# Designs tried in a protein design run: peptides against a protein of PDB entry 3HUF. Part 126

Target 1, 320 residues: chain A of PDB entry 3HUF
Amino acid sequence: MWIIEAEGDILKGKSRILFPGTYIVGRNVSDDSSHIQVISKSISKRHARFTILTPSEKDYFTGGPCEFEVKDLDTKFGTKVNEKVVGQNGDSYKEKDLKIQLGKCPFTINAYWRSMCIQFDNPEMLSQWASNLNLLGIPTGLRDSDATTHFVMNRQAGSSITVGTMYAFLKKTVIIDDSYLQYLSTVKESVIEDASLMPDALECFKNIIKNNDQFPSSPEDCINSLEGFSCAMLNTSSESHHLLELLGLRISTFMSLGDIDKELISKTDFVVLNNAVYDSEKISFPEGIFCLTIEQLWKIIIERNSRELISKEIERLKYA

## One batch from the design tools (peptide; made by RFdiffusion4, then SolubleMPNN)

Design b2_p19_5_s1
Fold by OpenDDE base, seed 2:
Structure b2_p19_5_s1 (fold): chain B 320 residues (1-320), chain A 19 residues (1-19)
Amino acid sequence: as target 1 above (320 residues)
Amino acid sequence: SAEEEKEKKLEKEYEELEK
């Protein structure tokens, strides 16, 4: 989201979130959802127009800012952004930091981009929330992104957490739920005058982790916890692969259970299968190797003695 | 408490994502 602040009390000491939309900026406007009053004798009554665009798809993957357009309203002394005069037709900016000078005002409006990018685990929830979140200047998507700051967990009561949720947790992404999204959607008016009134996603995350026994105490308790072990996995999802990498596993890939030969078995401590393959092919598992699902592996990893538990299962099958 | 330590650890690990 874009946040503005200014020196010299020209914004009355307030930090303001600028959501996508249009703002008239000047001395003789009243603060509201479309106007920004600037307290200076050195600026025009109506000095500039700020236009913030909704996030692009590219912004979801890059964590880049919503496009910020500045137009001078035919003022005598013009408008500058980052010491450059704004063009007659307005200019658009993609920099994360903007120093906006209105006329001869000795104080600048500082605009900065606070990154917030929300990944959804469920396409239905994305469909429900994406429009509202985009109107807050928040990029949204389903696919893994290095720019992701928040991850929406699908609360299906009584279900195990998904691989996406597991991976988001280990990546140290803030996990949120629908309650946070609802709260975030309602604060739009209250945060106009005070950007600090944004809801605390970390509080939501803490509550999720506290109330769910499927989460370890921290990501650090699981990261590299299986260092020194080797696994084989079906080449089905990149997220599953990345999850296993974060556990410190050496990973081999295969395309079918029939591709698991004696050579692969000799180099592999256990095989990770998806639920469908695990349930359908239990009878055809290779002899002498421990096969489990990602969800079963996760249940072991969240235990304090995860290494001992896995070692015991490997030994049990090696001597069987 | 163990809960307070857990909360404090989470705060430290995720503080940069809320800035």
Scores: peptide ipSAE 0.006, ipTM 0.268, DockQ to the pose 0.010
Fold by OpenDDE base, seed 3:
Order: C-alpha cells, then structure tokens, then sequence
Structure b2_p19_5_s1 (fold): chain B 320 residues (1-320), chain A 19 residues (1-19)
C-alpha cells in the first residue's frame, strides 16, 4: 500500500494510505476518498493529481508498488518528484519512495510503499477476496512468491494444515484467516485520516498459532531440526521441496516409486510422499525403507523430541 | 524574517494567478 506523510504540518501531522484511485491534491480541497488537502500558501488550490493503479500480476511476485502517476494541474511553479519536474502529460513511478514537491512549498510529501502481498492456499478464497484486496492496493495470488508477506489459511475445522500453510509458517510469513480479510475490508474509510488504523496482522497470526496445536511456538523450533537426515521425495511440488529444505534435510528426487533402487535406499533415511500416492501405493512400498506423508512428518517435527522420534521409526522399519 | 517575506511574496504570486 502507498502511504503518504509530510513535514511542516502540511498534511496536518497525519499519515494517509492511498488506495488505488484518483486524488486531487491542493490547498483548497477537502480530505475525502478522492482529495488530499495540503496546508500551504505556496501551493495552488488544485495543484496535482495522483493516480494509484491496481496491483499487477508482476507486483505479486516482485513485491513492487502499485504504479503511482503524478500530473501537475498546469500550476505556475509545477510539481517535482524525486527532484525531477513532472512532465506536461504526467509521469508514472514504480520507485518505492517518492519525494513529491508541490510548487515552491518548502516541505515535501513523502510517499512510501508498504509491502503487502497475500498468498491464498485455496482458489475459491482467492476468487472471493482478490477484487476487494486489489482495491486496497494489495497484490494477491496462489503461487509461492518471495514477495509474499501474508498467507491465508483455509479454515477447515478438523483438517490437518496444508503443505502451503506449513511452508508459509516456516518462511515466517504472517498467517491470516478470513476474519482478518473481513476486517481489512472494513477499514478503507477510516484509514483516510490515519494510516495507523490499518489492522495489524500480527495479532491475528498470534491468535491462530495459540489456538491451533498443529503449529509449534516458533518457526525456529522446526528450521534445520532434521539436519543430518536424508530423504527422497516424489517430484510433485516445489513447495514440498522447499519445506523439506527448511527442515535441513538432504533431498533426493524420484519420478516414480519404481525408481527407488538399492542405491537410493542406502543413502536415504526415509521417503516423503503426498497423501494420494501414499494411500494408493501403500501395499507396494519398497522393503527396508520408511515411507511417510508430509502431514505425518509435520506431526513428528512439531514434537520437542522430533529427531529421536524419526530415528526410532527408521530403525523400526529397517529391521522389520 | 526573510523567510516570512518570501512566504508573503509567494502568497501574493499565487493569489494573482487565481484571479
């Protein structure tokens, strides 16, 4: 989201969120959803127009800002952005920090990008929320992204957390739920006057973790917890691979259970499978190797004695 | 102050443009 602030009380000492939309900026406008009042005698009544575009798909992957357009409204002294005069037709900016000078005003409006990118685990939830979140200037998507700041957990009562949720947790992404998204949708009007009224996702995250026994107390409890162990996995998802890497595992990949030869077994402590393969192939597992699902592995790694538990299971199946 | 005089000059310049 774009946030603006300024020195010299020209914005009345307030920070403001600029959602996607168009804003007339000047001395003789009233603060509302489409106007920004600037208190200075050194600016025009209607001085500039700011236009914030909705997020692009690229913005979701890069964490880049929504495009910020500035147009001078034919003022005597013009408008500058980052010490450059705005062109007659306006200019567009993708920098995360903008210093906007209106005419000869000695104080600048500082615009800065607060990164917020929301990943969804469920396509149906993305379809439900994407439009509303995009209107807040929040990029959304389904795929893993290095720019992801928040992850929406699907509330299925009594179900195990998904691999996506596990990975989001270990990546230290803020896990949120539909209640937080609902809260975000209500603040759009209130944050016009005070950007600090934007809800903090950290409280929502703390509540989710506290109330769900499927989460450890911290990602640090699980990161590298299985260092020194080796696993093999079916090449099914990048998220599963990245999850296992964050556990400190050495990972070998295979294309089918039939590709698990004696050499691979000799170098591998256990095989990680998805639920579908585990359930379908349970009768056909290679002898002398421990096979488990990611969900079964997760149940072990959240325990305080995870290394001992895994070692016992490996020994049990190797000598069975 | 010299700053107040500059500000008053600027104010007049903007008022003249708005007429």
Amino acid sequence: as target 1 above (320 residues)
Amino acid sequence: SAEEEKEKKLEKEYEELEK
Scores: peptide ipSAE 0.152, ipTM 0.803, DockQ to the pose 0.082
Fold by OpenDDE base, seed 5:
Structure b2_p19_5_s1 (fold): chain B 320 residues (1-320), chain A 19 residues (1-19)
Amino acid sequence: as target 1 above (320 residues)
Amino acid sequence: SAEEEKEKKLEKEYEELEK
């Protein structure tokens, strides 16, 4: 999201979030959803127009800012951004930091981008929330991205957490739920006066982790916890592969259960399967190898003695 | 401050220009 603050008292000593939309900036406007009052006699009554665009798909993957357009409203002394005069038709900016000078005002408005990108695990929830979140200047998507700051866990009562949720947790993404999204939808008016009124996602995250026994106490409890073990997996989602890598596993990939030969078995401690293959092929599992799902593996790795548990299961099946 | 004096001088320039 874009946040503005200013030197001196020209913004009344407060910071403000700028959501996607158009703002008239000047001395003789009243602060609202489309106006920014600047308290200086060295600026025009109506001085500039700020236009923040909605996030692009690219912004979700890069964590880049919503495009920031500045137009001077035909003022006598013009507008500058980063010491450059704004062109007659306006200019667009993708920099994360903008110093905006209105006319001869000795104080600048500082605009800075605070990165917030929300990944969804469920396409139905994305469909429900994406429009509203985009109108807050928050990029949204389903795919894994290094720019993601938050991950929406699907609240299905009594269901196990998904692979996406597991991976989001291990990569230290802030896990949130629909309650946080609902709160975000309500803050639009309150943050006009003070940007600090934006809800803290960390409280939501702490509550989720505390109230769900499917989470370990920290990602650090699971990261590299299976170092020294090797697994084979079907060519599944990239998230599944990255999850297993974060556990410290050496990973081999195969295309079908028929590719699991004696050589692969000799080099592999266990095989990780998706739920569909695990359920359909239970009868055809290769002899002498431990096969499990990612969800079954997760139930083991959240235990304090995960290495011992895995070792016991491997041994049990080698001697069966 | 020197900044306040500059602002006060600029204020006068803008008041003269809005006339």
Scores: peptide ipSAE 0.161, ipTM 0.816, DockQ to the pose 0.082
Fold by OpenDDE base, seed 1:
Structure b2_p19_5_s1 (fold): chain B 320 residues (1-320), chain A 19 residues (1-19)
Amino acid sequence: as target 1 above (320 residues)
Amino acid sequence: SAEEEKEKKLEKEYEELEK
């Protein structure tokens, strides 16, 4: 989201979130959803127009800002952004930091991009929330992205957390739920006067972790917890691979269970399978190797003695 | 102050353009 602040009390000492939309900026406007009052004698009554676009699909992957357009409203002394005069037709900016100079005002409006990018684990939830979140200037998507800051957990009562949720947790994204999204959707008007009124996603996250025994206390409890072990996995999802990497595993990939030969077994401590393959092929597992699902692995990893538990299972099957 | 005079002058310059 875009946040503006300024020195010299020209914004009344307040920070403001700018959502996608159009704002008239000037001395003689009243603060509302479409106006930004600037308290200075050195600016026009109506000085500039700010237009913030909705996020692009690219912004979800890059964490880039919503496009920020500035137009001078034919003022005598013009408008500058980052020391450059705004063109007569207006200019568009993709920089994360904008210093906006209105006329000869000795103080600048500082606009900065606060990264917030929400990944969804479920396409139905994305479909439900994407439009509202985009109107807040929040990029949304389904696929893993290095730009993601938040992850929406799919609430299914009594089900194991998904691989996406596991990976989001280990990647240190803020896990949120539908309750946070509901709250976030209501704040749009209240944060106009004070950007600090934005709901704390970390509080929601802490509550999720506290109330769900499927989460360890910290990602650090699991990161590299299986360092020194080797696994083989079916080439299924990038998230599964990245999850296993974050556990410190050496990973070999195979395309089918038939590719699990004696050479692979000799170099591998255990095989990670998806649920469908595990359930269908459990009778045909190669002898002398420990096979498990990611969900079964996760149940071991969240335990304090995860290394000892894995070692015992490996030993049990080597001597069987 | 010289700053207040400059600010008053600027204010007048903006008000004259907005008439």
Scores: peptide ipSAE 0.163, ipTM 0.813, DockQ to the pose 0.077

Design b2_p19_5_s2
Fold by OpenDDE base, seed 1:
Structure b2_p19_5_s2 (fold): chain B 320 residues (1-320), chain A 19 residues (1-19)
Amino acid sequence: as target 1 above (320 residues)
Amino acid sequence: SEEKKKEEELEKEYKKLEE
């Protein structure tokens, strides 16, 4: 989201969130959803127009800011952004930091982008929330992204956490739920005057982890916990691969169970399969190798003695 | 104090332009 603050008292010492929309900026406007009052005698009554666009699909993957348009409202002394005079027709900016000077005002408005990108594990949840979140200037998507800051966990009562949730946890993404999204949607009006009133996602995350025994205490408990072990996996999702990498595993890939030859077995401690392949092909598993699902692996990883547990299972099947 | 003085000078300049 875009946040503005200013030098001196020209913004009354407050930080403000700018959601997608249009704002008239000037001395003689009243603060509301479409106006930003700037308290300076060196600023026009109506000085500039700020327009913030909704997030693009590209912004979800890059963590780039919503496009910020600045137009001078035909003022005598103009408007500058990053020491450059705004063009007569207005200019658009994609920089994460903007220094906005209104006329000859000695104090600058500082706009900065706070990265917030929400990944969803479920397409139905994305469909429900995407529009509202985009109106908050928050990029949303389903696919993994290096720009992802938050992950929406789908709560199904009595179900195991998904691979997406496991990976989101290990990559230190803040896991949130629908209750947080609902709360976030209600604060839009209240944060106009004070950006500090944004709800803390970390509290939601702490509550999720505390109330679910399927999570370890921290990502650090699991990261590199299987260093020195080797696995083979079916060429599946990128998330599954990245998850296994974060566990410190050496990974080999295969295209089918038929590709699991003696050479691969000799270099591999265990094989990781998806649930569908595991359930359908369990009768045809190669001899002398330990096969498990990601969910079965996760149940081992969350234990304090994960390395000992996995070693025992490998030994058991090597001699079976 | 220098910034306030500059702001006051600019106020006078802007008032002359709004007239």
Scores: peptide ipSAE 0.107, ipTM 0.768, DockQ to the pose 0.084
Fold by OpenDDE base, seed 3:
Structure b2_p19_5_s2 (fold): chain B 320 residues (1-320), chain A 19 residues (1-19)
Amino acid sequence: as target 1 above (320 residues)
Amino acid sequence: SEEKKKEEELEKEYKKLEE
């Protein structure tokens, strides 16, 4: 989201979130959803127009800002952004930091981008929330991205957490739920006067972790917890691969269970499968191999003695 | 502050332009 603040109390000492939309900026406007009052004698009554675009798909993957357009409203002394005069037709900016000078005012408006990108675990939740979140200037998507800051966990009561949720946790993404999204959707008007009123996702995350026994106390409890072990996995999901890497596993990939030869068995401690393959192929598993699902692995790795538990299971099945 | 003096000088410039 774009946040503005200013020097010399020209914004009354307040920070403000700018959501996607159009704002008239000047001395003689009243603060509302479409106007920004600037208190300076060196600024025109109506000085500039700010237009913030909705996030693009690219912004979800890059964590880049919503496009920020600035137009001077035909003022005598013009408008500058980052010491450059704004062109007659206006200019668009994708920099994360903008120093905006209105006329000859010695104080600048400082705009900065606070990155927030929300990944969804399922397309139904994305479809429900994407429009509202985009109107807050928040990029949304389904795929993993290095720019993702938040992850929406699907609350199905009594279900195991998904691989997506597991991976989001280990990569230190803030896990949120529908209650947080609902709260975000209600604050749009309240943050006009004070950007600090934007809800903190960390409190929601802490509550989710505290109230769900499927999570360890921290990602650090699981990261590299299986260092020194080797696994093989079916090449089905990049997210599953990245999850296993974060556990510190050496990973071999195969295309089918039939590709598991004696050489692979000799170098592998266990095989990780998805639920569908595990359930369908459990009768045809190669002898002497420990096969488990990611969900079964997760149940082991959240235990304090995860390394001992894995070792016992490997021994049990290699000598069976 | 020197900044406030600048702002007061600029006020005189802007008043002359609004007339």
Scores: peptide ipSAE 0.070, ipTM 0.729, DockQ to the pose 0.084
Fold by OpenDDE base, seed 2:
Structure b2_p19_5_s2 (fold): chain B 320 residues (1-320), chain A 19 residues (1-19)
Amino acid sequence: as target 1 above (320 residues)
Amino acid sequence: SEEKKKEEELEKEYKKLEE
């Protein structure tokens, strides 16, 4: 989201969130959803127009800012952004930091980008919320992104957490739910004058972890917890691979269960399968190695004695 | 202060432009 602040109390000492939309900026406007009052004798009644675009798909992957357009409203002394005069037709900016000078005002408006990118685990929830979140200047998507700051888990009562949720947790992404999204949707008007009134996602995250026994106390409890072990996995999901890497596993990939030969078994402690393959092929598992799902592995990982539990299962099947 | 005088002069310039 874009946040503006200013020197010399020209914004009344307040920080303001600028959502996607159009704002008239000047001395003789009243603060509202479409106007920014600037208190200076050196500014025109109506001085500039700010236009913030909705996030692009690219912004979701890069964590880049919503495009910020500035137009001077035919003022005598013009408008500058980062010491450059704004052109007659207006200019667009993708920099994360903007110093906006209105006319000869000695004080600048400082605009800065606060990154917030929300990944969804469920496409139906994305479809439901994406439009509203984009109107808040928040990029949204389904795919994993290095720019992702928040992850929306689907609260289905009694279901195991998904691989996406597990991975988001280990990546230290802030996990949120539908309750937080509802809250975000209501605060749009209240945060106009004070950017600090944005809801704290960390409180939601803490409540999710505290109330769900499927989460360890911290990601650090699980990261590299299986260092020194080796697994083989079906080449199905990039997220699954990255999850296993974060556990500290050495990973071999195979294309089918038939590719699991004696050589692979000799180098591998266990095989990780998806639920569909595990359920369908459990009768044809190779002898001398144990196979488990990611969800079964996760149940072991969240235990304090995870290494001992895995070691016992490996030994049990080698000597069976 | 010299800054206050400059702001008052600028205010006069901007008022004249609004007329």
Scores: peptide ipSAE 0.083, ipTM 0.735, DockQ to the pose 0.078
Fold by OpenDDE base, seed 5:
Structure b2_p19_5_s2 (fold): chain B 320 residues (1-320), chain A 19 residues (1-19)
Amino acid sequence: as target 1 above (320 residues)
Amino acid sequence: SEEKKKEEELEKEYKKLEE
């Protein structure tokens, strides 16, 4: 989201969130959802127009800002952004930091981008929330991204957490739920006067972890917990591969269970399968190898003695 | 502050332009 602050108390010592939309900026406007009052005698009554676009799909992957357009409202002394005069038709900016000078005002408005990118695990929830979140200037998507700051966990009562949720947790992404999204939808009015009134996602995250026994106490308890073990996996998802890498596993990939030969068995401690393959192929598992699902692996990993537990299972099946 | 003096000088300039 875009946040503005200013020197010399020209914004009354307050910071403000700018959501996607259009703002008239000047001395003789009243602060509301479409106006920004600037308290200076060295600016025009109506000085500039700020237009913030909704996020693009690219912004979700890059963590880049919503496009910021500035137009001077035909003022005598013009408007500058980053020491450059705004063109007659206005200019658009994708920089994360904008120093905006209105006319000859000795004090500048500083706009800065606070990155927030929300990943959804469930496409139905994305469909429900994406439009509203985009109107807050928050990029949204389903796929993993290095720019992802928050992850929406699906609240299905009594369901196991998904691979996406497991991976988001290990990546130290802030896991949130629909209650946080609902709270975000209410902030537009309160943050006009004070950007500090933005809801804290960390409280939501702490409550999720505390109330769900499927999470370990910290990501650090699981990261590299299986260092020194080797697994093979079906090449089904990048998230599953990255999850196993974060556990410290050496990973081999295969395309079918028929590709699990004596050589692969000799270098592999266990095979990780998706639920569909595990359930359909239980009868066809190679002898002498431990096969499990990611969910079964996760149940072992969240235990304090995960290395001992997995070693016992490997030994049990090697000698069975 | 020097900035406040500059603001007061600019106020006089902008008033002349709004007339």
Scores: peptide ipSAE 0.079, ipTM 0.741, DockQ to the pose 0.083

